# Ledger of designs, part 3: peptides against a protein of PDB entry 3NZW

Target 1, 212 residues: chain A of PDB entry 3NZW
Amino acid sequence: TTTLAFRFQGGIIVAVDSRATAGNWVASQTVKKVIEINPFLLGTMAGGAADCQFWETWLGSQCRLHELREKERISVAAASKILSNLVYQYKGAGLSMGTMICGYTRKEGPTIYYVDSDGTRLKGDIFCVGSGQTFAYGVLDSNYKWDLSVEDALYLGKRSILAAAHRDAYSGGSVNLYHVTEDGWIYHGNHDVGELFWKVKEEEGSFNNVIG
Target 2, 222 residues: chain B of PDB entry 3NZW
Amino acid sequence: QFNPYGDNGGTILGIAGEDFAVLAGDTRNITDYSINSRYEPKVFDCGDNIVMSANGFAADGDALVKRFKNSVKWYHFDHNDKKLSINSAARNIQHLLYGKRFFPYYVHTIIAGLDEDGKGAVYSFDPVGSYEREQCRAGGAAASLIMPFLDNQVNFKNQYEPGTNGKVKKPLKYLSVEEVIKLVRDSFTSATERHIQVGDGLEILIVTKDGVRKEFYELKRD

## One batch from the design tools (peptide; aimed at target 2 P104)

Design b1_p8_5 (made by RFdiffusion4; failed a check: the pose's geometry)
Pose (drawn by RFdiffusion4):
Structure b1_p8_5 (pose): chain A 212 residues (1-212), chain B 222 residues (1-222), chain P 8 residues (1-8)
Amino acid sequence: as target 1 above (212 residues)
Amino acid sequence: as target 2 above (222 residues)
Amino acid sequence: FSVSYWHF
């Protein structure tokens, strides 16, 4: 798994791979590692497939309950805390999840929270989570600027996941892109590495190792 | 010490057509190197046009299927006999499985039917509730032998239009019920050849708008 | 018998 989310001039970019594994067995290449909590909230998934899916779906129900009760959209900070505090209750029981809660509120602006099963909760501009996180950091960190165009930022996030899908035996499948503005998240497609790799290699001239 | 889990072998397979779906499984049940039964059904019609199989530790598979069938019963009792859609059944199974997160049903579960649009649907589950909708899925002992074949023959993976210099992918035309049954039977004869836990018989459940039909085929008994 | 899970 490789997931990333970063803040920039144009909001937030979220990118994830879609590989699921059972050890060295590729269990699936078409899993959705991003959950749409609501029109302005996204959650990313890494770690245990069932733990992430189950608790992030549950988080969505908790955020919806907040809106009914408070007649207001839940903040990114509060939403990430609900998950953080839940996971903390289970500390030591073996839950396994590296998560990112990304969203936008007038009150907070573009906001990103890293939350994991150790109970760690961190607000930040850039996060890469999962077995392939360092591969994504390598490309993302060396090309990141706050002033990236929406187009360039979407590409960098996509390129970074691609770098991870290439080098990490446990990442791959396709790339799912998202862009977050004050009008909510915008889905930017599913990009199969099976075609995305060769296209990027030709157009970019990178991946100069692999023989084409 | 006591081990609450065992392995009863078996292999299951699910393929979704445009307006149908199939869930197939061999009828052999095993413990270690012995055969407990050459015919012990492992794929079940659970009502509301849903078929399911929970393969791995059979006691767990039975307990789960029994619990789900009872779930459909109560769904009708509590919701004015409303039909349980396959998507709803899938989420329900997720909660049943995740409910035992800390002592799991040791099964890989697959269900099949039609979605609300009448299209074929297949869902497969992780032991603890992780699930996804798919075109096809192999589960159980020979899953590692069969899933690659299905990626090739069902979803046309790695196949290209001849003479297009590998540029144009083979189109994703869709399989008829006849073409699917062929792939299923071939899959199980192949699995029976290479995996010692697969054999004796093959039972297929076909699901359409008209309901659930069953077909049976003998397999090598060695 | 160890239970095998799917991971992301």

Design b1_p8_5_s1 (made by RFdiffusion4, then SolubleMPNN; from b1_p8_5, 6 letters changed; failed a check: the pose's geometry)
Amino acid sequence: YEVRHWRL

Design b1_p8_5_s2 (made by RFdiffusion4, then SolubleMPNN; from b1_p8_5, 6 letters changed; failed a check: the pose's geometry)
Amino acid sequence: YKVEHWYL

Design b1_p8_5_s3 (made by RFdiffusion4, then SolubleMPNN; from b1_p8_5, 5 letters changed; failed a check: the pose's geometry)
Amino acid sequence: YEVKYWWL

Design b1_p8_5_s4 (made by RFdiffusion4, then SolubleMPNN; from b1_p8_5, 6 letters changed; failed a check: the pose's geometry)
Amino acid sequence: YEVKHWYL

Design b1_p8_6 (made by RFdiffusion4; failed a check: the pose's geometry)
Pose (drawn by RFdiffusion4):
Structure b1_p8_6 (pose): chain A 212 residues (1-212), chain B 222 residues (1-222), chain P 8 residues (1-8)
Amino acid sequence: as target 1 above (212 residues)
Amino acid sequence: as target 2 above (222 residues)
Amino acid sequence: SVSFWSYD
């Protein structure tokens, strides 16, 4: 798994791979590692497939309950805390999740929270989570600028997940892109590495190792 | 010490057509190197046009299928006999499985039917509730032998239009019920050849708007 | 044997 989310001039970019594994067995290449909590909230998934899916779907129900009760959209900070505090209750039981809660509120602006099953909860501009996180950091960190265009930022996030899908035996499948503005998240497609790799290699001249 | 789990072998397979779906499984049940039964059904019609199989530790698979069938019964009791859609059944199974997160049903579960648009649907589950909708899925002992074949023959993976210099992918035309039954049977004769836990018989459940039909085929008994 | 799915 490789997931990333970063803040910049144009909001937030979220990118994830879609590979699921059972050890060295590729269990699936078409899994959804991003959950749309609501029109302005996204959650990313890494770790245990069932733990992430189950608890992030549950988080969505908790955020919806907040809106009914408070007659207001839940903040990113509060939403990430609900998950953080839940996971903390289970500390030591073996839950396994590396998560990112990304969203926008007038009150907070573009906001990103890293939350994992150790109970760690961190607000930040850039996060890469999962077995392939370091591969994504390598490309993302060396090309990141706050002033990236929406177009360039979407590409970097996509390129970074691609770098991870190439080098990490446990990442791959396709790339799912998202862009977050004050009008909510915008889905930017599913990009199969099977075609995305060769296209990027030709157009960019990178991946100069692999023979084409 | 006591081990609450065992392995009863078996292999299951699910393929979704445009307006139908199939869930197939061999009828052999095994423990270690012995055969417990050459015919012990492992794929079940659970009502509301849903078929399911929970393969792995059979006691767990039976307990799960029994619990789900009872779930459909109560769904009708509590919701004015409303039909349980396959998507709803899938989320329900997730909660049943995740409910035992800390003592799991040791099964790989697949269900099949039609979605609310009448299209064929297949869902497969992780032991603890991780699930996804798919075009096809192999589960159980020969899953590692069969899933690659299905990626090739069902979803046309790695196949290209001849003479297009590998530029144009083979189109994703869709399989008829006849073409699917062929792939299923071939899959199980192949699996019976290479995996010692697969054989004796093959039972297929076909689901359409008209309900659930069954077909049976013998397999090598060695 | 059955195996648990993971994104890692």

Design b1_p8_6_s1 (made by RFdiffusion4, then SolubleMPNN; from b1_p8_6, 4 letters changed; failed a check: the pose's geometry)
Amino acid sequence: PVRFWSLN

Design b1_p8_6_s2 (made by RFdiffusion4, then SolubleMPNN; from b1_p8_6, 4 letters changed; failed a check: the pose's geometry)
Amino acid sequence: PVRFWSFN

Design b1_p8_6_s3 (made by RFdiffusion4, then SolubleMPNN; from b1_p8_6, 4 letters changed; failed a check: the pose's geometry)
Amino acid sequence: MVQFWSLN

Design b1_p8_7 (made by RFdiffusion4; failed a check: the pose's geometry)
Pose (drawn by RFdiffusion4):
Structure b1_p8_7 (pose): chain A 212 residues (1-212), chain B 222 residues (1-222), chain P 8 residues (1-8)
Amino acid sequence: as target 1 above (212 residues)
Amino acid sequence: as target 2 above (222 residues)
Amino acid sequence: SLPEFWWY
């Protein structure tokens, strides 16, 4: 698994791979590691497939309950805390999840929270989570500027997940892109590495090692 | 010490067509190197046009299928006999499985039917509730032998248009019920050849708008 | 072997 989310001039970019594993067995290449909590909230998934899916779907129901009660969209900070505090209750029981809660509110602007099953909760501009996180950091960190165009930022996020899908035996499948503005998240497609790799290699001249 | 889990072998397979779906499984049940039964059904019609199989530790598989069938019963009781759609059944199974997160049903579960548009649908589950909708899925002992074959023959993976210099992928035309039954039977004869836990018989449940049909085929008994 | 948990 490789997931990333970063803040920049144009909002937030979220990118994830779609590989699921059972050890060295590729269980699936078409899993959704991003959950759309609501029109302005996204959650990313890494770790235990069932823990992430179950608790992030549950988080969505908790955020919806907040909106009915408070007649207001839940903040990114509060939404990430609900998950953070839930997971903390289970500390020591073996839950396994590296998560990112990304969204936009007038009150907070573009906002990113890293939340994991250790109970760690961190607000930040850039996060890469999962077995492939360091591979994504390598490409993302060396090309990141606050002033990236929406187009360039979407590409970098996509390129970073691609770098991880290439080098990490436990990452791959396809790339799912998202862009977050004050008008909510915008889905930017599912990009199969099976075609995305060769296309990026030709157009970019990178991946110079692999013979084509 | 006491081990609450055992392995009863078996292999299951699910393929979704445009307006149908199939869930197949061998009828052999095993413990270690012995055969408990050459015919012990492992794929079930649970009502509302849903078929399911929970393969792995059979006691757990039975308990789960029994609990789900009772769930459909109560769904009707509580919701004015409303039909349980396959997507709703999948989320329901997730909660049943995740409910035992800390003492799991040790099974790999697949269900099949039609979605609300009448299209074929297959869902597979992780032991603790992780699930996804798919075109096909192999589960159980021979899953590692069969899933690659299905990626190739069902979803045309790694196949290209001849003479296109590997540029044009083989189109994803869709399989008829006849073509699917062939792939299923071939899959199980192959699995029976290479995996010692697969054999004796093959039972297929076909689901259409008209309901659930069953077909049976003998397999090598060695 | 018995089935294993899936990981992302």

Design b1_p8_7_s1 (made by RFdiffusion4, then SolubleMPNN; from b1_p8_7, 4 letters changed; failed a check: the pose's geometry)
Amino acid sequence: GLPKEWWF

Design b1_p8_7_s2 (made by RFdiffusion4, then SolubleMPNN; from b1_p8_7, 4 letters changed; failed a check: the pose's geometry)
Amino acid sequence: GLPQPWWF

Design b1_p8_7_s3 (made by RFdiffusion4, then SolubleMPNN; from b1_p8_7, 5 letters changed; failed a check: the pose's geometry)
Amino acid sequence: GLPQEWYF

Design b1_p8_7_s4 (made by RFdiffusion4, then SolubleMPNN; from b1_p8_7, 4 letters changed; failed a check: the pose's geometry)
Amino acid sequence: GLPQEWWF

Design b1_p8_8 (made by RFdiffusion4; failed a check: the pose's geometry)
Pose (drawn by RFdiffusion4):
Structure b1_p8_8 (pose): chain A 212 residues (1-212), chain B 222 residues (1-222), chain P 8 residues (1-8)
Amino acid sequence: as target 1 above (212 residues)
Amino acid sequence: as target 2 above (222 residues)
Amino acid sequence: SISYYSYS
């Protein structure tokens, strides 16, 4: 798994791979590692497939309950805390999840929270989570600028996941892109590495090692 | 010490057509190197046009299928006999499985039917509730032998239009019920040849708008 | 041991 989310001039970019594993066995290449909590909230998934899916779907129900009760959209900070506090209750039981809660509120602006099963909760501009996180950091960190165009930022996020899908035996499948503005998240497609790799290699001249 | 889990072998397979779906499984049940039964059904019609199989530790598979069938019963009781759609059944199974997160049903579960648009549907589950909708899926002992074949023959992976210099992918035309049954039977004869836990018989459940039909085929008994 | 699906 490789997931990233970063803040920039144009909001937030979220990118994830779609590989699921059972050890060295590729269990699936078409899993959805991003959950749409609501029109302005996204959650990313890494770790245990069932733990992430189950608790992030549950988180969505908790956020919806907040809106009915408070007659207001839940903040990114509060939403990430609900998950953070839940996971903390289970500390030591073996839950396994590296998560990112990304969203936008008038009150907070573009906001990103890293939340994991150790109970760690961190607000930040850039996060890469999962077995392939360092590979994504390598490309993302060396090309990141706050002033990236929406187009360039979407590409960098996509390129970073691609770098991870290439080097990490446990990442791959396809790339799912998202862009977050004050009008909510915008889905930017599913990009199969099976075609995305060769296309990026030709157009960019990178991946100069692999013979084409 | 006591081990609450065992391995009863068996292999299951699910393929979704445009307006149908199939869930197949060998009828052999095993413990270690012995055969407990050459015919012990492992794929079940659970009502509301849903078929399911929970393969791995059979006691767990039976308990799960039994609990799900009872779930459909109560769904009707509590919701004015409303039909349980396959997507709703999948979420329900997720909660049943995740409910035992800390003592799991040791099974890989697959269900099949039609979605609310009448299209064929297959869902497969992780032991603890991780699930996804998919075109096809192999589960159980020979899953590692069969899933690659299905990626190739069902979803046309790695196949290209001849003479297009590998530039044009083979189109994703869709399989008829006849073409699917062929792939299923070939899959199980192949699995029976290479995996010692697969054999004796093959039972297929076909699901259409008209309901659930069954077909049976003998397999090598060695 | 039980093998689970993992995103890692």

Design b1_p8_8_s1 (made by RFdiffusion4, then SolubleMPNN; from b1_p8_8, 6 letters changed; failed a check: the pose's geometry)
Amino acid sequence: QIEFWSLN

Design b1_p8_8_s2 (made by RFdiffusion4, then SolubleMPNN; from b1_p8_8, 5 letters changed; failed a check: the pose's geometry)
Amino acid sequence: QISFWSLN

Design b1_p8_8_s3 (made by RFdiffusion4, then SolubleMPNN; from b1_p8_8, 5 letters changed; failed a check: the pose's geometry)
Amino acid sequence: QIVYWSLN

Design b1_p8_8_s4 (made by RFdiffusion4, then SolubleMPNN; from b1_p8_8, 6 letters changed; failed a check: the pose's geometry)
Amino acid sequence: QIVFWSLN

## One batch from the design tools (peptide; aimed at target 1 A20 G23)

Design b1_p9_1 (made by RFdiffusion4)
Pose (drawn by RFdiffusion4):
Structure b1_p9_1 (pose): chain A 212 residues (1-212), chain B 222 residues (1-222), chain P 9 residues (1-9)
Amino acid sequence: as target 1 above (212 residues)
Amino acid sequence: as target 2 above (222 residues)
Amino acid sequence: SDSLKMWSF
């Protein structure tokens, strides 16, 4: 798995791969590793497929309950804490999840929280999570600028996941893109690496190793 | 020491058509190198036009299917006999499986039916509730032998329009019930040839707007 | 069997 999310001038970019594995067995190439908590909240998934899916879906129900109770959209900080505190209760039981809670509130602006099953909870501008995280860091870190256009930022996030899908045997399938502004998240499509790779290689001249 | 799990072999297969779906499984049940039964059904009609199979440790598979069938019964009792849609059944199965997160049902579960638009639907599950909706899925012992074949023959993977210089992908026309039954039978004759835990018989459950139908085919008994 | 393992992302 490879997931990333980064803040910039135009908000937040979220990109994930869609591969699921059972060891060296490719279990699926079409899994959804991003969950839409609500119109302004996204959650990313890495680690145990069931743990992530189950607890992040549960998180969505907890965020919705907050809105009914407080008559107000839950903050990114509070939403990430609900998951962080839940996972902490299970520390030592073997839950396995690297997660990112990304969203926007008038109160907080663009906000990103890294939350994992160790109980770690970190606010930051840039995170890459999963077996392919270092491959995504390599491309993302060397081309990142706060002042990226929405178009360039969306591409970098896409390109970074592509780099990970190429080098990490446990990442691949397709790339799912999202952009987060104060008007909520905008889905920017599912990009199959099967076609995205060759297209990027030709148009960009990169991936110069692999023979085409 | 005591091991609460065993492996009863078997292979299951699910394919979704435009307005139908199928869930198939061999009827052989095994322990180690012996055959417990050459006919022990492993795919079940659970009502509300849903078929399911939980393959792996059979005791767990039976307990799960039994618990789900009872779940559909109570769904009707609690919701004025409302039909349990396949997407709702899938979420329900997720909770049943994740409920044993720390002592799992050791099964790979697939269900089939039609969605609320009458389209064919297949859902497959991880032992602890991870699930996705799909076009087709192979589960159980021969899953590693069959899933590649389905990616090729059902979703036309790696296939291109001849003469397009590999530029145009083979279109995703959709399979009829007849064409699907062929792929299923071929899949199980192939699996029976290469995997020692697959054989004896093949039972297919076909689901349409008219309900659930069954077809049976013999397989090599060696 | 691989098909019986817990899936990972």

Design b1_p9_1_s1 (made by RFdiffusion4, then SolubleMPNN; from b1_p9_1, 6 letters changed)
Fold by OpenDDE base, seed 4:
Structure b1_p9_1_s1 (fold): chain B 212 residues (1-212), chain C 222 residues (1-222), chain A 9 residues (1-9)
Amino acid sequence: as target 1 above (212 residues)
Amino acid sequence: as target 2 above (222 residues)
Amino acid sequence: YPSLQEWEL
C-alpha cells in the first residue's frame, strides 16, 4: 500500500493506491483505501485490510453519533482521538493499522492526523503511509510547496502514488484521488496505473528506466 | 504442535451478471490426500435471494453459514420480515468474521445475489472480514488457477480492440447467464485437472429476480 | 496451517 495526504494553500490532497496482497498473491487491484466518513472527513487505510475497514467504518459510526448528540460535526482532532484510543486498547493484540484522518472543520481548518496501531497519533502537514511510503516521499518532498495550485497539488499527489506503484511491488492497481476543502471532499477519479504510467512518462519524459 | 485448523480443499467461484449472479463450488471434500466425500455441497441458499459459500476449513465454513442463516432469521423477526439486502448481508458477515478476529474462521467467503437495483452482486471476504464487491471472484484451493482466467474472460484484462495497436481496451460488458455458466464450467474442469483438491461435482447456484436455481455437473472423479 | 491469508494493504 501507498497512501498520502498533504496540506497546502488550497486544502488537503489525499491519494491512495488500490492493491491488496496476500503474500506474493495480488488479492485485488480495486480496493477502496479511503473511507468517506462524512462529506468533510476521510480516513485512509494501510495494513490489515479487515482491521482498517472494520474500525474505520466503526469510527464513521462514532462520528455520526457525535453529530447527532452534539448537533455539530466532530472535529478532526476528536475523530482521530477516538480511533487512537480504540487501537490503544488493543495494543499488543496484533492489529495492523496505518491510517490518516483528513478533514475540514471551521474551527480547525484543513487538518490531517496520522494514527497507527502502535498508538501513535500525530498531527502534521504531510504524511505518506504504507510499504511504498518512502517512494512517495521522494517525489512529494521534492516538489511540495505550500503555494501549489489545486491542479498542481492534485497532480503531485497522483504522481507520488504513481512513483510508489512503480517501485513498490505491494502497491499498484489505480490511484484514487481526493481534494478536501471547506466545502467538503471532492473525488477526483480512479486512475489506472497502467495507463497513467505511460501518460506521465510521455508528458514528463520521466521513467526512463522503462523502454516503451 | 496442535493445529486447530484443517483444510478441506475445494474451490468456489462467483460471477455477477447484469440481472443475475452465480455462485459455484465443487462438491469434493478432502483431508490431506483422502477424499472424505464426492458430494458435499458448500454453496447454500440462505434466503432473501442470497447465496453463500465459505471455503477452506469446512467446520468453520459450516459454522459461519449457520450463523449467517440465523442472522437472516433474526433480521426478519426484528424488522417485520424485511428482506435483507445483499449489501447489508455483506456488512453482517463482516461482523461475524471480525468477531473472531483473534481466532478467525479459516475460510474464504463469497456471497452472491442482486443489489437493490436488481443488478447482480458478488461480495468476497478475507478470513477476518474485509470485503469488496466485485464482478467476479474465485476462492479456495484453485483460486490462483482460476482468478487470472476470470480477470481475462469476465473483466477482459489484457484484451484490446484489434487494429488499435493496444491503445483501446476491449470494452467491458455484461455476460449472459449462458456465457457465465460456460466460464464456470471451463474454470472448474480446468482446475480439476491441475488440483487434487478440486473435482467430483460442480454445483452452480444462479440467482435471479425469480429466485435461486441450482445446476449440477459432473467433474472428474480422479 | 492452510494457505488462506488475510488481505494486506
Scores: peptide ipSAE 0.494, ipTM 0.809, DockQ to the pose 0.724; fails the geometry check
OpenDDE base, seeds 1, 2, 3, 5: peptide ipSAE 0.482, 0.489, 0.486, 0.490; ipTM 0.754, 0.812, 0.810, 0.807; seeds 1, 2, 3, 5 fail the geometry check

Design b1_p9_1_s2 (made by RFdiffusion4, then SolubleMPNN; from b1_p9_1, 5 letters changed)
Fold by OpenDDE base, seed 2:
Structure b1_p9_1_s2 (fold): chain B 212 residues (1-212), chain C 222 residues (1-222), chain A 9 residues (1-9)
Amino acid sequence: as target 1 above (212 residues)
Amino acid sequence: as target 2 above (222 residues)
Amino acid sequence: MDSLREWEL
């Protein structure tokens, strides 16, 4: 898996691959690694598929309950804390989760929290999570700046996942791309890595390790 | 040391059509190199137009199916005989599986039916309850033999329009029930040839708006 | 049985 999220002047970009594996077996190329908790809040998944899917769905329920009880959307800080508290209760049980909670509230603005099954909870501007995270960081860190246009930021997110999909055997399938703004998240499509690779190679003159 | 799990072999396969879905399984049940039964059905009609199979360790599979059937029954009791939708069934099965997260059911689960729009639906589960809706899925002993075939013949992977220099993919389209049955039969006859844990018989459950229909075909018995 | 392994992301 390779997931990433970063803050910039235009909000948050979230990009993820879609491959699931079972050892050397490619279990799926079409897994949804982003949960849409509400129109303003996303969760990303890396690690055990069942652990992430089950508990982030559970998190969605907790966020909805908060909204019903408090008559206000849950903050990104509170949502991420609920998940962090939950996984910490299971510490030592063998959960495998690397998650990012990304969203917007009027109180916080655009916000990203990293939460993993070790109990770590971090607020930050840039995170890459998964087996391909270092490949994604290589591209993302080299090109990131706060003042990116929305178009360039979307491309950078997509391009970083593509690099990881190329080098990480456990990442691939497609890129699912999101832009989070004050008005909520916007889905920017599913981009098949096979097609995207050749397009990017041609347009950039990159990926010259592959003879086209 | 004691191993709580067995392996009863077999293979299952689900394919969703436009307005139907199929779930098929061989009828061979084995332990090690011994055939326990040449006809032990492992695909079940669970009511509400939902068919289910949990392939791997048969004791776990049977337990899971029984629990799900019971869940359907209680759903009717609690909700005025409301029909359980396929997506709700999938969520319920996730909870059944994940409830044993630390002592899992040793099974690969597939369910098939129609979604609330009448479209064919196939859901597959890992042993601990992650699930995904897909157009097709193979599970069990010969899944690695069949799944690539389904990628090619259901989802038309690696197929391109002639004369386009590989630039235009073969377009996706729904398959007819007859086409799907052909693919299922070819899948299982092929798997039977190359895997000792697959054979004897093939049972196919076809779900349409009119209900569940069953078909049976002989497979090699060697 | 690779098919009976848990899925990993």
Scores: peptide ipSAE 0.511, ipTM 0.823, DockQ to the pose 0.939; fails the geometry check
OpenDDE base, seeds 1, 3, 4, 5: peptide ipSAE 0.472, 0.506, 0.507, 0.503; ipTM 0.761, 0.824, 0.819, 0.818; seeds 1, 3, 4, 5 fail the geometry check

Design b1_p9_1_s3 (made by RFdiffusion4, then SolubleMPNN; from b1_p9_1, 6 letters changed)
Fold by OpenDDE base, seed 4:
Structure b1_p9_1_s3 (fold): chain B 212 residues (1-212), chain C 222 residues (1-222), chain A 9 residues (1-9)
Amino acid sequence: as target 1 above (212 residues)
Amino acid sequence: as target 2 above (222 residues)
Amino acid sequence: YPSLLPWEL
């Protein structure tokens, strides 16, 4: 897996691959690694597919209960803390989760929290998570600026996942892309790596390690 | 050291059409190199137009299917005989599987039916309850032999329009029930040739708006 | 080792 999220002047970009594996077997190329918790809140998935899918869906239920009880949307801080508290209770049991909780509230603005099954909870502006994270960071860190346009930021997110899909055997399939603003998240499509690679190679003159 | 799991072999396959879905399985049951049965059905009608198979360790598979059938029963009791939708069934099965997260059911689970819009639906599960809706999925012993074939013939992977220099993919389209049955039969006959745990018989359950139909075909008995 | 493995992301 390769997931990333970063804050910039235009909000948050979230980009993820879609491959699942079982050992050397490619189990799926079409997994949704983003949960849409509510119109303003996203969760990303890396690690055990069932652990992430089950507990982030559970998190969605807790967020909805908060909304019903408190008559307002849950904060990104509170949502991430609920998940962090849960996985910490299971510490040592063998859960495998690397997640980013990304969203917008009027109180917080655009916010990203990293949460993993080791009990780590971090607020930050840039995270790459998964087996391909270092490949994504190589592209993301070299091109990131706070002042990116929305178009350039979307492309950078997509391009960073593409780099990871190319180098990480456990990442691939497609890129799912999101833009989060004060008006909520916007889905920016599913981009199959098979076509995207060749398009980017041609347009950029990149990936010269591959001839054809 | 005691191993709580067995492997009873076999293979299952689901394909969703436009207004139908199929779930097929061979009828061979084995232990190691011994054939226990040449006709042991592993695909079941669970009611509410949902068919299910859990392939791998048969004891776990049977237990899971029984629990799901019971879940359907109680759903009717609790919700005034409301039909369980395929998406709700999938969520329920996730909870059944994940409830044993630390001692999993040793199975690959597939269900098939129609979604609430009347479109064919196939859901597949890992042993601990991750799931997704797909157009097709192979599971069990020969899944590695069949799944790439389905990628090519259902999802048209690596197929391009002639004369486009690989720039235009073959467009996706729904397959007819007849085409799907052909693919299922070719998949299982081919798998039987190359895998000792697959053979004897093929049972196909076809789900339409009119209900569940069963078809049976002989496979090699070697 | 089991032949059926959980999916990993």
Scores: peptide ipSAE 0.493, ipTM 0.813, DockQ to the pose 0.716; fails the geometry check
OpenDDE base, seeds 1, 2, 3, 5: peptide ipSAE 0.476, 0.490, 0.487, 0.485; ipTM 0.804, 0.817, 0.817, 0.812; seeds 1, 2, 3, 5 fail the geometry check

